# Peptides against a protein of PDB entry 2QAS, part 12

Target 1, 120 residues: chain A of PDB entry 2QAS
Amino acid sequence: PPEDLMQYEAMAQDALRGVVKAALKKAAAPGGLPEPHHLYITFKTKAAGVSGPQDLLSKYPDEMTIVLQHQYWDLAPGETFFSVTLKFGGQPKRLSVPYAALTRFYDPSVQFALQFSAPE

## One batch from the design tools (peptide; made by RFdiffusion4, then SolubleMPNN)

Design b1_p10_3_s1 (from b1_p10_3 with T10A)
Fold by OpenDDE base, seed 2:
Structure b1_p10_3_s1 (fold): chain B 120 residues (1-120), chain A 10 residues (1-10)
Amino acid sequence: as target 1 above (120 residues)
Amino acid sequence: PLPLPPPPAA
């Protein structure tokens, strides 16, 4: 097939990453997500720009899935990454995840799923 | 605080 010099697939993927960003912005709004919506977000823990406690990230050498439902704090969806505070082992941990690091987004309430190819 | 669940099945 002809070579796609426009990189349409990449553009489409970026657009879909925008869906995640928009969803997180809704989640960050006052009152949080409208029930019963909740978000499962999977990302490559070693992707560039991923930041969090070393011990936590070491426990998940490839991918980690976080759930935004009832217990998340200070969700800050930026333009290129989002950050959120979640409790692990009873302690609040701050995670910063670039949208480019995402591999899956899922809202079980409506069975809405997105999959992404993240850099290795 | 609940532990992280495994990845859901789509």
Scores: peptide ipSAE 0.045, ipTM 0.686, DockQ to the pose 0.102
Fold by OpenDDE base, seed 5:
Structure b1_p10_3_s1 (fold): chain B 120 residues (1-120), chain A 10 residues (1-10)
Amino acid sequence: as target 1 above (120 residues)
Amino acid sequence: PLPLPPPPAA
């Protein structure tokens, strides 16, 4: 097949990352997500730009999945990354995740799923 | 605080 010099697939992936960003902005808005919507977000913990407690990230050397439903605070979806506070072992932890580090986005309520290629 | 549930299948 002909070579795609336009990199359409990559462009499409970037567009889909925009869906995640938009969804997170909805989640960050007053009132949060409309029930029963909730988000499962998976990302590469060693990807460039990922920030969080070393002890936490050490437990997840490859990928980590977080859930945004009832127990999350200060969700801040920026243009290139989002940050959120979650509790692990009863302790609040701040995570900062670039959208480029995402590998999966899923909303079980409507079975909406997206998969992405992330740098290893 | 609730523990993280296992990731669902896509």
Scores: peptide ipSAE 0.042, ipTM 0.676, DockQ to the pose 0.086
Fold by OpenDDE base, seed 4:
Structure b1_p10_3_s1 (fold): chain B 120 residues (1-120), chain A 10 residues (1-10)
Amino acid sequence: as target 1 above (120 residues)
Amino acid sequence: PLPLPPPPAA
């Protein structure tokens, strides 16, 4: 089979990461996500660009899943990464996650799921 | 301040 010099799979992967970005932008809009939509986002905690409290990240050496439904604040979906404030152990923590670090996206309300290859 | 639920199955 011929070699793919266009890297179509990578382009498709990036396009799908765009779905996550778009979904987060909707979540960040006034009023948030339309009920009952909510998001489960999984990412590699050691990926380049991931930022957050070291004590928190240390508890998740490989992957971490966050839920955006009822308790999240200051969601800021940028072009290359998003940041959000969530409470862990009752304490608000700020997380910054590059879209490139994502490994899974899921919306249980409509059973929509995406999986991604992320850096080791 | 509630713990995060486990990842849901796809």
Scores: peptide ipSAE 0.043, ipTM 0.674, DockQ to the pose 0.086
Fold by OpenDDE base, seed 1:
Structure b1_p10_3_s1 (fold): chain B 120 residues (1-120), chain A 10 residues (1-10)
Amino acid sequence: as target 1 above (120 residues)
Amino acid sequence: PLPLPPPPAA
């Protein structure tokens, strides 16, 4: 096939990342996600911009999946990344994840799934 | 709070 100098696939990927951003903004709104919606978000833990407790990230050298359902706090979906507080071992920990680091988005309630190519 | 569940199946 001919070389795509427009990089359409990348543009499409970014557009779809916009879906995740929009979904997170809905999740961050008062009242949170409308039940039974909940989000499974997978990302590359070593991607540029990913931030969180080192002890936690060390347990997931490649990818990590977080769930936003009932136990999440201070979800802040920015334009390039989102941050959220989740409890691990009973302790609240803050994670900051660029949308570019995402590899998977899934809402089991309606079986909506998205996959992305993320930096290694 | 419960620990992180396994990756979901799409």
Scores: peptide ipSAE 0.045, ipTM 0.682, DockQ to the pose 0.102

Design b1_p10_3_s2 (from b1_p10_3 with T10S)
Fold by OpenDDE base, seed 4:
Structure b1_p10_3_s2 (fold): chain B 120 residues (1-120), chain A 10 residues (1-10)
Amino acid sequence: as target 1 above (120 residues)
Amino acid sequence: PLPLPPPPAS
């Protein structure tokens, strides 16, 4: 079969990562996400650029899923990564996740899902 | 605040 030297699949993946970025920007806007929309974001915890509580990340050696619905603060969706404060065990913790580390994005309110290949 | 829920089904 012909070899894809353009790497279209990778380009498509990056484009779709843009959907996540855009969604997070909407979530970060005043008022947050319009109900009933909420986001389930899964990422590789050991991917380069991932930052967060070591004790927490240690509990999720491969992937971790966070939910952005009612309990999230200071969501900051940058161009290459987003950061957000979530409570774990009642304590606020800051997570920083590069979009490149994402493996899944899901909004159950409308059953919209995206899957991505991320660093192993 | 609730603990992290399990991964959603897609």
Scores: peptide ipSAE 0.045, ipTM 0.678, DockQ to the pose 0.102
Fold by OpenDDE base, seed 2:
Structure b1_p10_3_s2 (fold): chain B 120 residues (1-120), chain A 10 residues (1-10)
Amino acid sequence: as target 1 above (120 residues)
Amino acid sequence: PLPLPPPPAS
């Protein structure tokens, strides 16, 4: 097949990453997500730009899945990354995750799922 | 607060 110099596949994937960003913006809005919607977000913990407590990230050398349903605070969906506070072991932890680090997005309420290829 | 559930099966 001919070379795709336009990189359409990548553009399409980026557009889909935009869905995640948009969903997070909805989740960050006053009132949060409309029930029963909730989000399962999986990302590569060692991807560039991922930041959080070392001890926490160390427990997830490859991927980590977070759930945004009832226990999340200060969700801030930026242009290239989002940050959120979640409790682990009863302690609030701040995570910052670039959208490029995402590998999975899932909303069980409507069985909507997206999968992405993130840098290893 | 409950621990994070395992990743969902899509």
Scores: peptide ipSAE 0.044, ipTM 0.680, DockQ to the pose 0.101
Fold by OpenDDE base, seed 5:
Structure b1_p10_3_s2 (fold): chain B 120 residues (1-120), chain A 10 residues (1-10)
Amino acid sequence: as target 1 above (120 residues)
Amino acid sequence: PLPLPPPPAS
């Protein structure tokens, strides 16, 4: 097959990352996500731009999955990354994750899933 | 706060 010099698949992936961004913006709005919607977000912890407590990230050397349902605070979905506060071991931790670091987005309530390629 | 559940199947 001919080579795709347009990189359509990559463009499609970027467009789908926009879905995640939009979903997070809805989650960050007053009232949060409409029940029973909730989000499972998986990302590469060593991807460029990922920030968080070293001890936490050390427990997840490759990928980490966070859940946005009942226990999340100060969700801030920016244009290139989002940040959120979650509790781990009873302690609030701030995570900053570029959309480019995402590998999976899933909403179990409607079985909506997206999978992405992220930097190794 | 509840612990994080295991990753869901996609």
Scores: peptide ipSAE 0.041, ipTM 0.675, DockQ to the pose 0.086
Fold by OpenDDE base, seed 1:
Structure b1_p10_3_s2 (fold): chain B 120 residues (1-120), chain A 10 residues (1-10)
Amino acid sequence: as target 1 above (120 residues)
Amino acid sequence: PLPLPPPPAS
């Protein structure tokens, strides 16, 4: 097949990452996500820009999945990355994840799923 | 709070 110099697939991927960003902005709004919506977000833990507790990230050398439902705090969806506080072992921990690091987005309530190609 | 659940499945 001919070479795609326009890189349409990458454009499509970024457009879909926009869906995740928009969803997170809804989740960050007052009142949070409308029941029964909740989000499963998977990302490459070693991707550039990913930040969090070293001990936590060390447990997930490749990918990590977080859930945003009832127990999440200070969700801040920026334009290039989002940050959120989640409890692990009873301790609140802050994670910062670039949208580019995402590999999967899923909302079980409506079975809406997205997959992305993330950097290795 | 509960621990992280396993990865979701479609």
Scores: peptide ipSAE 0.044, ipTM 0.675, DockQ to the pose 0.087

Design b1_p10_3_s3 (from b1_p10_3 with T10E)
Fold by OpenDDE base, seed 2:
Structure b1_p10_3_s3 (fold): chain B 120 residues (1-120), chain A 10 residues (1-10)
Amino acid sequence: as target 1 above (120 residues)
Amino acid sequence: PLPLPPPPAE
């Protein structure tokens, strides 16, 4: 088959990553997500740009899933990454995750799912 | 706080 020098598939994947970004922006807006919407976000913990407590990330050497529903604070969806505060063991932890590190996005309320190939 | 759930199945 002919070579795709335009990298259309990659562009399509980036567009879909844009859905995650947009969803997070909605989640970060005043009032948060409209119930019952909530987000399951899975990412490669060793991907470039991922930042968080070493003790926490070390528990998840490959992938980690976070849930944005009732207990999340200061969600800041940037253009290339988002950051959010979540409680682990009762302690607030700040995570910073590039969209490129995502491997899965899921909203159980409407069974909307996306999967991505993330570099690691 | 509850532990993080595993990734959901589609």
Scores: peptide ipSAE 0.048, ipTM 0.692, DockQ to the pose 0.115
Fold by OpenDDE base, seed 1:
Structure b1_p10_3_s3 (fold): chain B 120 residues (1-120), chain A 10 residues (1-10)
Amino acid sequence: as target 1 above (120 residues)
Amino acid sequence: PLPLPPPPAE
């Protein structure tokens, strides 16, 4: 096939990453997401910009999925990454994930799913 | 206790 020097696929992917960002901003608003909406977010743990407890990330050398439903705190969706506090083993842990590191976004309540090709 | 859930399925 002819070479796509415009990189349309990448642009489309970035646009869709914007959906995730927007969804997270809704989730971060007072009152959180409207029931029964909740988010499953999967990301590459070794992607540039991913930050979190080493012991936790080491358990997931490739991908990790987090859920934002009832147990999440201080969700801060920035323009390039989001950070959130989740409890693992009863202990609150802070994670920072660039949107570019995402590989999957899913809201089971309405079966809305997005898949992304994240940098390896 | 809220362990990490399995990968979401469509």
Scores: peptide ipSAE 0.048, ipTM 0.686, DockQ to the pose 0.130
Fold by OpenDDE base, seed 4:
Structure b1_p10_3_s3 (fold): chain B 120 residues (1-120), chain A 10 residues (1-10)
Amino acid sequence: as target 1 above (120 residues)
Amino acid sequence: PLPLPPPPAE
């Protein structure tokens, strides 16, 4: 096939990252997600811009999956990254994750899934 | 607080 100089696949992936951002903004709105919707978000823990407790990130040297359903606080979906507070080992931890670091998004309630390429 | 599950399957 001919060479794609427009990089349409990359543009499509960026657009799909926008779906995640939009979903998180809905989740952050008053009242949260409409039940039974909930989100599984997987990201590369060593990607540029990922921030969180070192002890936690050390346990997940490659990827980490977080669940946004019943136990999350102060979800703040920005334009380039989102941050959220989750409990690990009973302790609240703040994570900041650029959308570019995402590798998977899944909503089991409707079996909606997205996969992304992310920096190593 | 619940432990994080493994990545979900489609």
Scores: peptide ipSAE 0.050, ipTM 0.686, DockQ to the pose 0.117
Fold by OpenDDE base, seed 5:
Structure b1_p10_3_s3 (fold): chain B 120 residues (1-120), chain A 10 residues (1-10)
Amino acid sequence: as target 1 above (120 residues)
Amino acid sequence: PLPLPPPPAE
């Protein structure tokens, strides 16, 4: 097959990462996500730019999935990464995740799913 | 406190 020098698939993936960013911006808006929408976000915990408590990330050496539904605070979706506060073991923890670290995005309410390749 | 959400779909 002919070589794709345009890297169309990569461009398409980047565009789809934009969907996640947009969805998170909706989630961060006043009132949050319109029910029953909620988000399952999976990312590579060792990807460049991922930040969080060492003890927490150590429990998830490869991938970690977080759920944004009822218990999340200070969701801040930036242009290259988003940050959010979630409770783990009853304690609030701040996570910062670059969109490039994402491997899965899922909204069970409408069964909308996206899968990405993230640097390892 | 609210119950934990179900695990993500495959």
Scores: peptide ipSAE 0.036, ipTM 0.658, DockQ to the pose 0.066

Design b1_p10_3_s4 (from b1_p10_3 with P1S)
Fold by OpenDDE base, seed 4:
Structure b1_p10_3_s4 (fold): chain B 120 residues (1-120), chain A 10 residues (1-10)
Amino acid sequence: as target 1 above (120 residues)
Amino acid sequence: SLPLPPPPAT
């Protein structure tokens, strides 16, 4: 079979990562996401650029899922990564996740899902 | 504040 030297699959994946970025930007806007939309974001915890509480990340050696619905603060969706404050054990913790580290994005309100290949 | 829920099903 012919070899795809253009890497179209990767390009498509990157384009779809843009959907996540856009969704997060909507979530970060004043008023947040329109009800009942909320986001489940899964990412590889050991991927380059991922930062957060070491104790928390240690509990999720492979991947972790965070939920952005009612309990999140200072969501900052950048161009290459997003950061957000979530409470763990009652304490606010800052997480920074590159879009490239994502493996799954899901909005259960409309059953919209995206899956991505991320660094192992 | 609630614990992180399990990942949703697709």
Scores: peptide ipSAE 0.043, ipTM 0.676, DockQ to the pose 0.101
Fold by OpenDDE base, seed 2:
Structure b1_p10_3_s4 (fold): chain B 120 residues (1-120), chain A 10 residues (1-10)
Amino acid sequence: as target 1 above (120 residues)
Amino acid sequence: SLPLPPPPAT
């Protein structure tokens, strides 16, 4: 097959990453997500731009899944990354995750799933 | 500790 110099597949994937961003913006809006919607977000913990407590991230050397349902605070979906506060072991932790680091997005309420190929 | 989501439906 001929070479795709337009990188359409990558563009399509980026567009789908935009779905995650949009969903997070909805989640960050006043009132949060409309019930029963909630989000499972999986990302590569060692991807460039991922930041959070070292002790926490070290427990997840490859991927980590966070759930945005009832216990999340200060969700800030930026243009290239989002940040959110979640409790781990009862302690609030701030995570910052570039959309490029995402590998999975899932909303169980409607069984909507997206999977992405993130750099290893 | 957070539960893992089920595998995506095909």
Scores: peptide ipSAE 0.031, ipTM 0.655, DockQ to the pose 0.103
Fold by OpenDDE base, seed 5:
Structure b1_p10_3_s4 (fold): chain B 120 residues (1-120), chain A 10 residues (1-10)
Amino acid sequence: as target 1 above (120 residues)
Amino acid sequence: SLPLPPPPAT
């Protein structure tokens, strides 16, 4: 088959990343996500732009999955990254994750899943 | 104490 010089798959992936951004914006809106929707977000912890407590990221050298359901605060979905406060070991930790670092997005309530290729 | 999710897509 001929080579795809347009990189359509990559463009499609970027479009799908937009779904995640939109979903997070809904989650950040007053009232949060409509029940029973909740989000499982997986990302490469060593991807460019990912930031958070070193001790936390050290526990997850490759990927980390966070859940946005009941225990999350100050969710701020920006245009290129989102940040959120979650508790780990009872302590609030601030994470900043570029959408480009995502590898998986999942909403168990409706079994909606997206998988992305992220930089190693 | 975060549960793990199942399958992916695309």
Scores: peptide ipSAE 0.030, ipTM 0.653, DockQ to the pose 0.105
Fold by OpenDDE base, seed 1:
Structure b1_p10_3_s4 (fold): chain B 120 residues (1-120), chain A 10 residues (1-10)
Amino acid sequence: as target 1 above (120 residues)
Amino acid sequence: SLPLPPPPAT
């Protein structure tokens, strides 16, 4: 097959990353997500721009999945990355994840799923 | 607080 010099697949993935960003903005709005919506977000922990507690990220050398349902705080969806506070072992920890690091987005309530190719 | 969930399945 001929080479795609337009890189349409990458464009499509970026457009779909926009869906995740939009969903997170809804989740960050007053009142949070409308019941029963909740989000499972998977990302490459070693991707550029990912930041969080070293001990936590060390436990997940490849990918990590977080859930945004009832126990999340200060969700801040920026234009290139989002940050959120979650409790691990009873301790609040801040994670910052670029949308480019995402590998999967899932909302079980409506079985909506997206998959992405993320850099290693 | 809740522990990290397992990978979601479709």
Scores: peptide ipSAE 0.042, ipTM 0.680, DockQ to the pose 0.130

Design b1_p10_4_s1 (from b1_p10_4 with A2V A5P)
Fold by OpenDDE base, seed 5:
Structure b1_p10_4_s1 (fold): chain B 120 residues (1-120), chain A 10 residues (1-10)
Amino acid sequence: as target 1 above (120 residues)
Amino acid sequence: PVPAPPANAP
């Protein structure tokens, strides 16, 4: 088959990352996520731009998944990355994750899933 | 299906 020099799949992936951004903006709005929606977000912990406590990230050398449902605070979905405060082992910690670092997005309530290619 | 267990599992 002919080579895709336009890299359409990559463009589509970026567009789909926009879905995650939009979903997070909804989650950050007053009232939070409409029940029963909740989000499972998986990302590469060593991807450029990922920021968080070293002790936490050290436990997840490749990928880690976070869930946004009942226990999330100060969710700030920016244009290139989002940040959020979550509790790990009872301790609140701040994470900053570029959308480019995402590898999976899932909302079990409606079985909506997205898969992404992230820097390895 | 649900991905790996969330680090901040409720």
Scores: peptide ipSAE 0.406, ipTM 0.866, DockQ to the pose 0.865
Fold by OpenDDE base, seed 3:
Structure b1_p10_4_s1 (fold): chain B 120 residues (1-120), chain A 10 residues (1-10)
Amino acid sequence: as target 1 above (120 residues)
Amino acid sequence: PVPAPPANAP
């Protein structure tokens, strides 16, 4: 098969990461996400730029999934990464995740799913 | 496709 020197698939993947960013920006807006929308986000915990409590990240050496529905605070969706405060075991913790670290995005309310190839 | 269990599940 012919070699794709344009790397269209990579471009498409990058564009789709933009969907997650846009969704998070909606989630960060006043009033939060419109019900019943909620987001399941999976990312590589060892990817460059991922930041959070060492004890927490250690429990998830490969991938970690978080849910943004009713219990999330100070969601800050930046241009290259987003940060959010969530409760783990009842304790509030801050996570910073680059969009490039994402491997999956899912909104059960409308069964919308995206998968990404993220480097370790 | 069911999402993986969230780490911050209540």
Scores: peptide ipSAE 0.408, ipTM 0.865, DockQ to the pose 0.875
Fold by OpenDDE base, seed 1:
Structure b1_p10_4_s1 (fold): chain B 120 residues (1-120), chain A 10 residues (1-10)
Amino acid sequence: as target 1 above (120 residues)
Amino acid sequence: PVPAPPANAP
């Protein structure tokens, strides 16, 4: 196929990452996500900008999935990354994930799914 | 599709 010098796919990916950002902003609003919506977010744990407890991240050397439904705190969806506090093994831990690190977004309630190319 | 098991699953 011809060479795409415009890199349309990358542009489309960035636009779609905006959907995740918007969804997280809705989740961060007062009252949280409207029932029954909940979000499954998968990301590359070794991607630049990803931060969290070493013990936790070491369990997931490649990808990690988190769920935002009823047990999430201090969700802060920024422009380039989001941070959130979740419980792992009963312990609250904070994660910071750049949108660029995402590989999958899914809302089972309406079967809405997105996949992304993330840095290796 | 089925999501991967969440790390923060209770």
Scores: peptide ipSAE 0.408, ipTM 0.865, DockQ to the pose 0.883
Fold by OpenDDE base, seed 4:
Structure b1_p10_4_s1 (fold): chain B 120 residues (1-120), chain A 10 residues (1-10)
Amino acid sequence: as target 1 above (120 residues)
Amino acid sequence: PVPAPPANAP
């Protein structure tokens, strides 16, 4: 079959990563997410640009899932990455995650799911 | 599909 020199699949995946970015921007807006929407986000913890407490990240050597529902603070959805403060074991901690590190996005309220290939 | 257990779950 002909070679895809345009890399359309990669373009499509990047476009779909934009859905996550847009959803996070809605979550960060005044009033937050409309009930009952909430977001499960899974990412590769060793991907370039992922930042957070090393003791936390060490517990998840491959992938880590976070949930944004009621308890999230200072959500900052940038153009290439987002950062957010969440509680782990009752302790607030800051995470910074590039959209390129994402492997899964899920909103169980409407069963909307996206999967991505992320760098190892 | 069920999402993986969230690390920040209570």
Scores: peptide ipSAE 0.410, ipTM 0.867, DockQ to the pose 0.867

Design b1_p10_4_s2 (from b1_p10_4, 3 letters changed)
Fold by OpenDDE base, seed 1:
Structure b1_p10_4_s2 (fold): chain B 120 residues (1-120), chain A 10 residues (1-10)
Amino acid sequence: as target 1 above (120 residues)
Amino acid sequence: PVPPPPANAP
């Protein structure tokens, strides 16, 4: 196949990352996500910009998945990354994840799924 | 599809 100098695939991926950002903004709004919607987000833990507790990230050397359903706090969906407080082993911990680090987005309630190419 | 187990599962 011919070389794509326009990099359409990357453009499409970025557009789809916008869906995740928009969904998170809805989740961050007063009242949170409308039931039964909930979000499974998978990301590369070693990607640039990913931040969180070292002990937690060490458990997931490649990827980890988080769920936003009933127990999430201070969700802050920025333009390039989002941050959120979740409980791990009963302890609240903050994660910051660039949208570029995402590899998967899934809402089981409506079986909506997205997959992304992310930095290694 | 089935998502992988979330790290913050209760």
Scores: peptide ipSAE 0.423, ipTM 0.875, DockQ to the pose 0.873
Fold by OpenDDE base, seed 4:
Order: C-alpha cells, then sequence, then structure tokens
Structure b1_p10_4_s2 (fold): chain B 120 residues (1-120), chain A 10 residues (1-10)
C-alpha cells in the first residue's frame, strides 16, 4: 500500500482536538454550558505541560478524568492548553492541561465521544 | 461507552 506522506491521520487528530477546545470555550462563556451538556475529559497525567498539585497527580500515575458540569471555576481555554479550578475531596485545586495530553472527551447528554493518541 | 470515574465530584 502507498505511503501517506501527508500524515492525514495526524491532521485529523489535531482537528478533533480543536473540537475539545471549542467546547471548552463554550463552557467558559457567560452562563456556562447549555443544560444538560457536561464534559468528561481524560488526559495523561505525565504528559509534558500537565501541571497541578503533586499529591493529586501522584494518585493518578497514568490517566485522570475530570468532569465539568456544576462545579468548575475560572475555566481558561487557551490555544494550546486549558486551566480550571475544581474541587477534589472538597478542596479547590488548579489544573493546567495541554490539549495534546488528552486521551478522551465525552458528553453523556448526547453520547458524543472522542478518543486521542497522547504522549506516552 | 461509559466514561471513567471523575477525580472531582460533579
Amino acid sequence: as target 1 above (120 residues)
Amino acid sequence: PVPPPPANAP
């Protein structure tokens, strides 16, 4: 079979990561996400650029999933990464996650799911 | 597919 010198699969992956970025921008807009939409985001905790409390990240050596629905604050969706404040065990903590670190995105309200290849 | 359990409470 012929070689793909265009690397279309990689382009497609980047485009799909853009969907997550766009969704987060909607979530960050005034009024938040339209009910009943909410987001489950899974990412590699050891990927380059991921930052947060060491004690929290240590509990998840491979992947970690967060949910953005009723309790999230100061969501800041940048061009290469997003940051957000969430409560873990009742304690507010700040996380910063590059879109490149994502492995899964899911919105249960409409059963929309995406899977990504992330840095090992 | 069911999403993994979130680290933060909904």
Scores: peptide ipSAE 0.423, ipTM 0.877, DockQ to the pose 0.770
Fold by OpenDDE base, seed 5:
Structure b1_p10_4_s2 (fold): chain B 120 residues (1-120), chain A 10 residues (1-10)
Amino acid sequence: as target 1 above (120 residues)
Amino acid sequence: PVPPPPANAP
């Protein structure tokens, strides 16, 4: 098959990352996500720009999945990354994740799923 | 498909 020198797939993936950003912005808005929507976000913990407690990240060497439903605080969806406070083992911890580090986005309520390729 | 268990599972 002919080579795609335009990198259309990459462009499409980038556009889809925009969906995640938009969804997170809705989640960060007053009132949060409209029930029963909730988000499962998976990302590469060793990807550039990922920041969080060393103990937590060490527990998940490759990928980590977080859920934004009932307990999330100070969700801040920026243009290139988002940060959020979640409880792990009962302890609140802050995570900062670049959208480029995402590998999966899923909303079980409507079975909406997206998969992305991220740096390994 | 069902997502993997979340790290911050309640």
Scores: peptide ipSAE 0.423, ipTM 0.876, DockQ to the pose 0.874
Fold by OpenDDE base, seed 3:
Structure b1_p10_4_s2 (fold): chain B 120 residues (1-120), chain A 10 residues (1-10)
Amino acid sequence: as target 1 above (120 residues)
Amino acid sequence: PVPPPPANAP
């Protein structure tokens, strides 16, 4: 088949990453997400730019999924990455995740799902 | 498509 020199699929994926960014910005707004919306976000823990407690990331050598519903704090959705404080084992911990590290986004309330190819 | 179990407790 002919080669796509425009790399349309990659462009489309990058555009869709913008959906996650936009959703997180809504989640960070006063009042949070409109109920019953909540977000499941999966990302490659070893991707460039991912940062957080070493002990936590070590438990998830490939991918990790986090949920933003009722217990999340200081959600800061930047232009290239977002950071958020969540409780793991009852302990609050800060995570910073580039949108490029995402592999899955899901909102069960409306069964909206996105999948992404992230660098391994 | 059920999402993977989250690492953080809700």
Scores: peptide ipSAE 0.418, ipTM 0.875, DockQ to the pose 0.796

